# Ledger of designs, part 106: peptides against a protein of PDB entry 3ZN8

Target 1, 125 residues: chain A of PDB entry 3ZN8
Amino acid sequence: LEEYDKIQKKMEDVMEGKGKLTLRDVYAQIIALRKMGPLSKVLQHIPGLGIMLPTPSEDQLKIGEEKIRRWLAALNSMTYKELENPNIIDKSRMRRIAEGSGLEVEEVRELLEWYNNMNRLLKMV

## One batch from the design tools (peptide; made by RFdiffusion4, then SolubleMPNN)

Design b2_p28_1_s1 (from b2_p28_1, 22 letters changed)
Fold by OpenDDE base, seed 2:
Structure b2_p28_1_s1 (fold): chain B 125 residues (1-125), chain A 28 residues (1-28)
Amino acid sequence: as target 1 above (125 residues)
Amino acid sequence: LPRLSLDERFEQDLLLLLVAKKKQEELE
């Protein structure tokens, strides 16, 4: 719960425009999801939300497990500077990350595109 | 049940957090 609360607070700060989502934050969130399950399960313990939050089934959590493992491998192959500032990742860095993680360059590109899309979404809130 | 990709799960969690925050602010 404590690690999840820290991540929630950080996500709140990002949603409020007080922070920037980094790939370090993505990594932390993936780890939290694996330990605690979906955020909806955590939020169900908060009295007063009164909303039956859709919780993904255990089977649905397993469906994304391979993608999670692949993205974790990519993240683990990044430098601290790349995790903090993913926009510095050029073609050469993407290739290195892909080779180090056993991924295709396209999969690393997909992760970065997703990250960029998430940041765009957060700015729209 | 539709299979949620990792990206879709992240988006859902962020949306849920936003909704929860707004509701908490309304209750305060």
Scores: peptide ipSAE 0.262, ipTM 0.702, DockQ to the pose 0.216; fails the geometry check
Fold by OpenDDE base, seed 5:
Structure b2_p28_1_s1 (fold): chain B 125 residues (1-125), chain A 28 residues (1-28)
Amino acid sequence: as target 1 above (125 residues)
Amino acid sequence: LPRLSLDERFEQDLLLLLVAKKKQEELE
């Protein structure tokens, strides 16, 4: 659970306004999701929460596998600077990342748009 | 349960963490 605990701590810090979600954090989260499964499964072992948490089935966990593969390819094609500060990714960088990952530029844009949406949601918490 | 995309799974995990945090604060 060590990798998952690190991500939980990071997300807690972000929710408290002590941090910002980066694409490095996204990469770590993807790896944790593949290793540990859904967070609901982890939270079910915490005494005192008393919450009935629905957990995705094994089949549901596999549905996102191709999307995970594609996003990992994009993330692996980014520089450390881009992972830490995704806002610097312009059209030229986006095209390079797409070419390096074997993705369409629109798929890289989709990842960045999702990242921006996540940060907007975190600011509302 | 509905089939979740990767982005929807992230959102769900974030919501669950928020709920867990609030419950922990109530217990402290």
Scores: peptide ipSAE 0.221, ipTM 0.661, DockQ to the pose 0.216
Fold by OpenDDE base, seed 3:
Structure b2_p28_1_s1 (fold): chain B 125 residues (1-125), chain A 28 residues (1-28)
Amino acid sequence: as target 1 above (125 residues)
Amino acid sequence: LPRLSLDERFEQDLLLLLVAKKKQEELE
């Protein structure tokens, strides 16, 4: 619960323009999601919310497990500077990360594109 | 049933956090 609260606070700070979402924050969120499950599963214990919040089934959680594992491998192959400032990741860095994680370059590109889209979304809120 | 990808789960959690924050601010 404490790890999740830290991630929640960080997400709130980003939404308020007080911070920037980094790939380190993404890594922490993935770990929290694997340990606790989706936030909807936590919130379902609040009276009235369980009816309004769709909770993914255990099978639905397992389907994404391989993708999660692959993205974690990519993140673990990044330097601290790259995790904090993903915008410095050029083609050479992206290839190194792919080779180090056993992924295709396109899979690393997909992760970075998702991250960029998420940051754009957060800036619009 | 549509399978939730990692990105969809992350986005859903973010949305829920936004809703929870707004509700908390209304109670303060």
Scores: peptide ipSAE 0.212, ipTM 0.657, DockQ to the pose 0.223
Fold by OpenDDE base, seed 1:
Structure b2_p28_1_s1 (fold): chain B 125 residues (1-125), chain A 28 residues (1-28)
Amino acid sequence: as target 1 above (125 residues)
Amino acid sequence: LPRLSLDERFEQDLLLLLVAKKKQEELE
């Protein structure tokens, strides 16, 4: 619970413009999701939200396990500087990460594009 | 069973954070 709460607080700070979502934050969120389940389980403890927020079944959480594994492999192949500042990842770095993780360059590009989309979404809030 | 990709789950979690924040603001 404590690790999940720290990640949620960090995401809230990002939504308030007090921080930047990094790939380190993404990594931590993936690990927390696998250990504790979805955020909806945490929010069920808030009065009035538990009735309105459906929690995904355990079977639903297993959906996309292969994609999670592949993205974790990519993240584990990044340097600390790349995790903190993904904008420095050029074509050469992207290729190195792909080769180190056993992924296609296009899959690493997809992860970075998704990350960029998440940051855009956070700015719209 | 609805297939939610990892990216869709993250988007859902962000939406839930927004809802939680709004509810907290209503309680203040």
Scores: peptide ipSAE 0.220, ipTM 0.664, DockQ to the pose 0.214

Design b2_p28_1_s2 (from b2_p28_1, 22 letters changed)
Fold by OpenDDE base, seed 4:
Structure b2_p28_1_s2 (fold): chain B 125 residues (1-125), chain A 28 residues (1-28)
Amino acid sequence: as target 1 above (125 residues)
Amino acid sequence: PPILSLDERFERDLLELLIAKKKKEEQE
């Protein structure tokens, strides 16, 4: 709960333009949410959100979990500087991360693209 | 395919922030 509150506060700071979402923040959030268990359990504690969010099928949850597992491998293969400032990740760094994580370079690119999109969304709010 | 679980988690957190922001605006 304390880790979750820190992540929420960090997201609030980013939403207020006081900060930037980093891959370190993403990593921390993934780990915290994995410790909390299935999203369905978290949503059960939030009145009304369970109605607004499409309940993913069990198969979609499994696919999402495997994708998160792969992304965690990529994140674990990044340096602190890369986690803090993903914009420094060039083709050489991306290849190293892919090789170190057992992923395709395209999977690392997809993670970075997702991060960039998420960071844009947070800046628009 | 959308990174369903992480995207959903972020969407949830974003929605919570949006709801909190809306509630604050309604109180003003």
Scores: peptide ipSAE 0.096, ipTM 0.512, DockQ to the pose 0.157
Fold by OpenDDE base, seed 1:
Structure b2_p28_1_s2 (fold): chain B 125 residues (1-125), chain A 28 residues (1-28)
Amino acid sequence: as target 1 above (125 residues)
Amino acid sequence: PPILSLDERFERDLLELLIAKKKKEEQE
């Protein structure tokens, strides 16, 4: 819970324009979410909320978990400089990250595109 | 420098931030 609160505070600072979202922040959020377990299981224990939320099929949860696992592998294959400044990731770095994580270069590109889109969205808030 | 895992690097930097925050609070 304390680690989660720190990550939330950092996200708030980024949303307030006091900081830049980095891939390190993305990693921290993913780890925090994984430590809390599937939010669906937590929400299922709240009387009345479990009935109104479309529970993603167990298969959709597995697909999402696999995608997150693959992105974590990519993040674990990045240097600290790349995590803090994803804009330095060129084609050579992207290939190295893909090779180190057992991913296709396109999957690493998808992660970076997702990050860029999120960072653009946060700048509009 | 030893190649720290991403988790170890994260933990180190989190500790540094906590120490820096504590020092700032002690100076205020």
Scores: peptide ipSAE 0.156, ipTM 0.587, DockQ to the pose 0.031
Fold by OpenDDE base, seed 2:
Structure b2_p28_1_s2 (fold): chain B 125 residues (1-125), chain A 28 residues (1-28)
Amino acid sequence: as target 1 above (125 residues)
Amino acid sequence: PPILSLDERFERDLLELLIAKKKKEEQE
């Protein structure tokens, strides 16, 4: 819990300072979530929420964790300029990131699409 | 070689920049 609060505070400070979500912020969020373990297990310990949240199957949790690990590999293969400004990632950069991370180009595209959707949602708040 | 995390890469690159800056200041 203490590490989560420190990471959340650091993320808030980064989000407030930058005025926009970056892939660096996404990386920090993923690392925070991994340190806490499966959020589903944390939520199951909250009295009254365990009945209302469909517990993802163990297989769905593993699939989600693998997808997150693959996205971390992509993020670790990006330059600081790309992490700060994901909108500069063209087809050539996307292919380089995919090759450097051992991913398909489509998986890198999915990460960028997810980021773009999150950034649109944050602008609506 | 182990792939460094983004944080580890950032720390490495920052340290290299700080070392390079100190070396330059010592030569001036």
Scores: peptide ipSAE 0.290, ipTM 0.722, DockQ to the pose 0.019
Fold by OpenDDE base, seed 5:
Structure b2_p28_1_s2 (fold): chain B 125 residues (1-125), chain A 28 residues (1-28)
Amino acid sequence: as target 1 above (125 residues)
Amino acid sequence: PPILSLDERFERDLLELLIAKKKKEEQE
């Protein structure tokens, strides 16, 4: 709960323009969520969200878990500087990250594209 | 296992924050 509250506060600071979302924040969020266990427990404590969100199929859960596992491998292969400022990740860095994580370069590119899309979304909100 | 993809989770959390912010603004 405390780790979740810290993440929410960080997200609020970003939404207020007091902070920037980084891949370090993404990493911390994933780790915190994994420590908290199934998000179903968190969602069950939020009235109405458990009713509004379609429960994904077991297969969709497994696919999502594998994608997150692969992204964690990529994040673990990044330097602190890259996690704090993903915009410095060039083709050479992307290749190193892919090789270190056992991913395809395209999968690392997808993660970075996702991050860029999240930053665009945060600027629109 | 994570129920939602990272993107879907993040979108959810952003929506919750947006709703909370709007609710606060309406109370001010």
Scores: peptide ipSAE 0.127, ipTM 0.538, DockQ to the pose 0.148

Design b2_p28_1_s3 (from b2_p28_1, 21 letters changed)
Fold by OpenDDE base, seed 4:
Structure b2_p28_1_s3 (fold): chain B 125 residues (1-125), chain A 28 residues (1-28)
Amino acid sequence: as target 1 above (125 residues)
Amino acid sequence: PPLLSLDERFQQDLLLLLQAKKKEEEAR
């Protein structure tokens, strides 16, 4: 629960314009998600929500496992500066990260595109 | 039904968080 509380606080700070989501935050979220499972399982225990929250099936969770592993490898191949400021990751950096993680450059690009989409979503709130 | 990719899963979790926050704000 404590790990999700930290993520919630970070997301609140981002939503309030006090911060932005970084790849370090993404890394923390992935680790927390692997330890605690879907956020819906946590939220269903919060009194007053009064709604049935959708929970992924075990099969749905397993399909993402290999992708999670690959993205963690990419994140572990990034410098601290890149994790804090993903916008500095150019083609040369993407190639280095891909080579260091055993991924295709396109998979690193996909991770960065996902990150950008998450930031756009957070800014719409 | 189609199984969720990692990105779809994270999007779902983020949306749930945002919905929870919105409900807390509406309850105040």
Scores: peptide ipSAE 0.140, ipTM 0.570, DockQ to the pose 0.242
Fold by OpenDDE base, seed 2:
Structure b2_p28_1_s3 (fold): chain B 125 residues (1-125), chain A 28 residues (1-28)
Amino acid sequence: as target 1 above (125 residues)
Amino acid sequence: PPLLSLDERFQQDLLLLLQAKKKEEEAR
């Protein structure tokens, strides 16, 4: 819960335009999510909110965990400069990251596209 | 949107990516 609260505060700062989402923030959030589990399970402990949230199936959780593990491998293969400013990641950097993480270049591109989409959504708030 | 909605969006997007990946694997 403490790590989750720190991430939430960082997300608040981003939503208020006081900061930007970085891949470092994404890494921290992934770690927190792995420790806490699915948000639906957390919300089930809140009276009145838990009943309406679909819980992912066990199979979906396993698939999710594998995808998260692959993304963590990619993030661990990035330089600090890339984590702080993902926009510098060109085709050459993507290939290096993919090779270092044992991923396809397309999977690294997917992660970056996801990040860019999240950053756009945050700016719309 | 509420902070809870941001984390939920992240999870939803992840879920969508997972579903897409599952469909790709099933199509192989």
Scores: peptide ipSAE 0.112, ipTM 0.536, DockQ to the pose 0.035
Fold by OpenDDE base, seed 1:
Structure b2_p28_1_s3 (fold): chain B 125 residues (1-125), chain A 28 residues (1-28)
Amino acid sequence: as target 1 above (125 residues)
Amino acid sequence: PPLLSLDERFQQDLLLLLQAKKKEEEAR
């Protein structure tokens, strides 16, 4: 019970811009984003906003969807410990994740670099 | 690689959280 309460509280803290962002939080955000779709497609149905908002091209949306799918494959190949504490991911773990997901090691590195940048930005707020 | 997908693991965690919450509400 106490462990699950701690997990829930940590998720709430991250949503409030507090605590340590994990790759589990990243996964939850990606899933939420996929369910809602592009915000521009939602806003285009609001009178007066749809005409003024730049909408990404259909090709740009497809490229973004493919990138998200590849990152989800990487996340699915991670252990719980790696998702909770991504800083433990060394070269050996990164290679295993790449092989398990059918990705290049460089793509896994790109995901981890993006995560590190997001964590730095959250600490500045 | 983990036996369960990340999504399946999250579903299990969510189910356990919901069960814990119900038990806490019944204990009050």
Scores: peptide ipSAE 0.090, ipTM 0.536, DockQ to the pose 0.030
Fold by OpenDDE base, seed 5:
Structure b2_p28_1_s3 (fold): chain B 125 residues (1-125), chain A 28 residues (1-28)
Amino acid sequence: as target 1 above (125 residues)
Amino acid sequence: PPLLSLDERFQQDLLLLLQAKKKEEEAR
């Protein structure tokens, strides 16, 4: 946790002044998510909600954690330029990232598609 | 090759950018 907090703080310092969603922001969010765990678990500790929010099963948490680890591996295999401007990631770059991270190209594509969808949604707000 | 953490890479790139900006400002 301490190492993640240091990484997060450093990432936050580097992110200051950029309002554009990048894969760097995604990285920071993933780290934060790993630190906090499921939001439902956090919300269950809020007094007065009185509602047992459904928490993911332990197996679902493990699956989610594995997916997060895989996405982090992909992100760690990207260049800074790619992280800042994911739109430059072509098929060749995607393959390189996949090979460097030990992932399937499809998994890298999934991450990029998720990012593209998120960025599209944010532009509509 | 040594695997730099993502944060370390970002810091290095930021440092390079700052150095480049400083050089540009000095050249003006």
Scores: peptide ipSAE 0.089, ipTM 0.508, DockQ to the pose 0.023

Design b2_p28_1_s4 (from b2_p28_1, 20 letters changed)
Fold by OpenDDE base, seed 1:
Structure b2_p28_1_s4 (fold): chain B 125 residues (1-125), chain A 28 residues (1-28)
Amino acid sequence: as target 1 above (125 residues)
Amino acid sequence: PPLLSLDERFQQRLLQLLVAKEEQRKKE
């Protein structure tokens, strides 16, 4: 549960203006997620909730793990400046990242869109 | 899937912060 607490703390810091959610943070959280596993597994340790939570199928886990590996490849193909300031990633940068990671440009765009959605949600709080 | 779990973790924390903010507003 330590990694979950770190995620919670980081989000709190961002919401309080003590930090910025960057793709570097996303990378760190993905790594933490891989170590901890699905949220359902964490919630299963809460008395009265665990037995009511659906467990993902093995196929769903494999698909999710593959998508994570692809996103990690994209993140590993970004520069430090891009990781810290994803808003600078234009079409040319997306293409470079895609080529460097062996992904389609659309997959890189999907990651960036996801990041932008997370930031929008954070601003609503 | 693991990525959905990441989203769930973020959303859960956001919800908690929203609830806490609303509770604080009611106390003021």
Scores: peptide ipSAE 0.188, ipTM 0.626, DockQ to the pose 0.115
Fold by OpenDDE base, seed 4:
Structure b2_p28_1_s4 (fold): chain B 125 residues (1-125), chain A 28 residues (1-28)
Amino acid sequence: as target 1 above (125 residues)
Amino acid sequence: PPLLSLDERFQQRLLQLLVAKEEQRKKE
């Protein structure tokens, strides 16, 4: 419970603009999500949220899980400096990460683009 | 989205913050 609370607090701080979202934070959130399961399951246990949130189809969950697995492989192939400062990841670093993770460079680029988009959204708040 | 559960969490928090910001603007 303590680890989850720390991760949630960190994410709240990031969302409030008190910190920068890093790929390390993304990694931690992915791990937390895998341990807790989908948020929909967590919300189902909250009294008063009687609204059955549309759960993604089983097929969508499987596709998402495979994508998460690939992204975790990429993240595990990054250095600490890259995880903390993803903006330093150039073409050479992307290629190394891709080779180390068994992914295509395009998949690593997609992860970085997603991260950049999340950071842009967070800055708008 | 590639991280459906993570994206949903981000979107929910983003929405909460946007709503809070709008409520603050209405009070000013």
Scores: peptide ipSAE 0.191, ipTM 0.636, DockQ to the pose 0.104
Fold by OpenDDE base, seed 3:
Structure b2_p28_1_s4 (fold): chain B 125 residues (1-125), chain A 28 residues (1-28)
Amino acid sequence: as target 1 above (125 residues)
Amino acid sequence: PPLLSLDERFQQRLLQLLVAKEEQRKKE
């Protein structure tokens, strides 16, 4: 619950223009998510939201966990400047990050695209 | 999947903040 509150506060700060969502923040949120488990488990503890949220199959959970692990490897291969300002990541930087993390360049691009989409959504609020 | 759960958490929080802002505007 404490980690969830920190994530919410950070999102509020970004939407109020008091901060920017960075890849460092994304890293922290992924770690918090892994600690808390799936949102469905959290929501099941809320009285009245006992709506059977479709739980993904065990296989889907494993695939998702592996993807998150791969993204964490990419994030761990980034410099502090890249984590704080992902817009500086060019093709040369993406290739270096991919090589350092054992990923394809396309997987690094997917992570950056996801980040850009999240940042756009936050700016629309 | 953990990635979908992360997206769901972001979307849920965004929705809550939008609702809270609308409620605040109605009280002012």
Scores: peptide ipSAE 0.182, ipTM 0.623, DockQ to the pose 0.122; fails the geometry check
Fold by OpenDDE base, seed 2:
Structure b2_p28_1_s4 (fold): chain B 125 residues (1-125), chain A 28 residues (1-28)
Amino acid sequence: as target 1 above (125 residues)
Amino acid sequence: PPLLSLDERFQQRLLQLLVAKEEQRKKE
């Protein structure tokens, strides 16, 4: 719950223009997520929601965990400058990151696209 | 899946902030 509150606070700061969501922040949130588990499990501990959220199957958890591990590998292959300013990541940098992480270039592109989409959503608030 | 849970956390917070902003506008 404490890590969830930290994630929420960071999101508020970004949406209010007090901060920017970076890939460093994404990394921190992924780590927090792994500690807390699926959101459904977190929400089940919130009194008063009264809604039974479906829990993912074991197979779905494994697939998701593998995807997160791959993204963490990509993030660990980035420079500090890239983590703080992902917009500088060009085709050459993507290829380097992919090679360093054992990922396909398309998987690195997918991560960056996801990040860009999150930033777009945050700017709409 | 963990990735979906991350997306859900972002989306949930976004929705909460949008709702709160709209409620504030109605009070003004």
Scores: peptide ipSAE 0.196, ipTM 0.635, DockQ to the pose 0.115; fails the geometry check

Design b2_p28_2_s1 (from b2_p28_2, 12 letters changed)
Fold by OpenDDE base, seed 1:
Structure b2_p28_2_s1 (fold): chain B 125 residues (1-125), chain A 28 residues (1-28)
Amino acid sequence: as target 1 above (125 residues)
Amino acid sequence: LKEAVLLVLLYSKLGDKELAEHLLKLLL
């Protein structure tokens, strides 16, 4: 818990609200998402929306929480240079990150692929 | 705006996929 808070503060201090999306930015937003809680609960605070929104089951919430934990573990196993410039992450670095985080290489690849897709999309916005 | 879009996209992957995808269609 304490290490996550220290990393969070470091990531927030370096967050630039404008520019190239990095894995640092992704990390900060995952922390924000976890603090906000489930999207259904966030939207329930909006008058008129809470009545029609399906609430996820407790099991679905646990599955989402586990995925968040796994991605945070991967990000915490990256170097500062990798977080700032994810394009340097080759197969050897992915394997190291997977081993350091207790994940499969495929899960690290999934995160990086998702990041690349998001970064391309956000450049168009 | 980019930060808000990223947050919704994270919910689509890590949270409530169906709800987040519905919101994304409304926002974009």
Scores: peptide ipSAE 0.464, ipTM 0.857, DockQ to the pose 0.430
Fold by OpenDDE base, seed 5:
Structure b2_p28_2_s1 (fold): chain B 125 residues (1-125), chain A 28 residues (1-28)
Amino acid sequence: as target 1 above (125 residues)
Amino acid sequence: LKEAVLLVLLYSKLGDKELAEHLLKLLL
């Protein structure tokens, strides 16, 4: 946890908030998400949401936290160039990242596919 | 704005998917 806080601070310091978001930005936002906690708790602080938001079960929280840990492991196994420009990640790089993170190649592919889809949406904003 | 959208998209994938998807439908 302490090592993640140091990495977070470094990543926050280099976040530009401008242009195309990178996997570095994704990493920083994952850390922010962990600190914020469940979305239901975040939204409970918004005045006028008179809706009782369902609280996630403990099991749902554990599943989410495990997926976060896995994605952080993948991101921590990427080179700076890969984090900055994920489009360079070919099959060989993806396999290396998977091996270095203890993940299946399919999980690394899922992360990259999500990032690509997200970037398509963000280009419209 | 892009950062806020990214955070919501991360919640949809890694957090409470149902709640995040509902929020996305309201905002987008």
Scores: peptide ipSAE 0.503, ipTM 0.869, DockQ to the pose 0.429
Fold by OpenDDE base, seed 3:
Structure b2_p28_2_s1 (fold): chain B 125 residues (1-125), chain A 28 residues (1-28)
Amino acid sequence: as target 1 above (125 residues)
Amino acid sequence: LKEAVLLVLLYSKLGDKELAEHLLKLLL
């Protein structure tokens, strides 16, 4: 239990605010997202935005929570080298990650494709 | 800034997509 909390805390503390986005950064931000809760609740604290934001249904929240759980399972099944340099993740590594996380290979691929797209976008910022 | 953008992008994928996409358009 203590080791798990230490790993989570270290992942939260080591965000590279400058440089190449890694899956470690993604992991840290997923944890931050879970702590913040639904975006609608976050935006309710901003004056003028809170009046008519569509609140997600309970079912939509559960779907989101399950997706977060699945992505965290995939990330927790990656090696340090894979988290720091996701480009090394080939088909064999994807299969191992999927098996280790209890996910389909397609779900691991979805995460990696999303990461690649986000990394490309963030290079423009 | 980069961290905030990443957080919004995560909400777009894992949370409220419509709301997050609207926020993203305001940030970028």
Scores: peptide ipSAE 0.511, ipTM 0.873, DockQ to the pose 0.435
Fold by OpenDDE base, seed 4:
Structure b2_p28_2_s1 (fold): chain B 125 residues (1-125), chain A 28 residues (1-28)
Amino acid sequence: as target 1 above (125 residues)
Amino acid sequence: LKEAVLLVLLYSKLGDKELAEHLLKLLL
């Protein structure tokens, strides 16, 4: 519980959009995504977009929500230093995170690979 | 801008992939 509060209090400070993308930023945006709900519902509020957007099936929404829960479990099993500097996460750290989150090591690797790809893309923006 | 792009990219991976990819093609 105390580690959760420390992560949340620090999340308020990162919203200033200046710096290197971290896994803390990813965590914040996942929480934002969950609060916003399905992208189709978000876009329905934009005039002219809502009429032509495919709505995901309930099963697709459930699959997405499960993936979100799994990634949040991984992120919640990381140390502050790992969240701020994901590049320090070696095989030993990945295994610990996987064990702590109830995930496969491959799922933790997938998250980190995705982060690395996103960080490369966002450096170009 | 980076935050908005990250959010759309998260939707592409964790949400409605087809819709998010379509949106990315329209915005980029």
Scores: peptide ipSAE 0.490, ipTM 0.864, DockQ to the pose 0.434

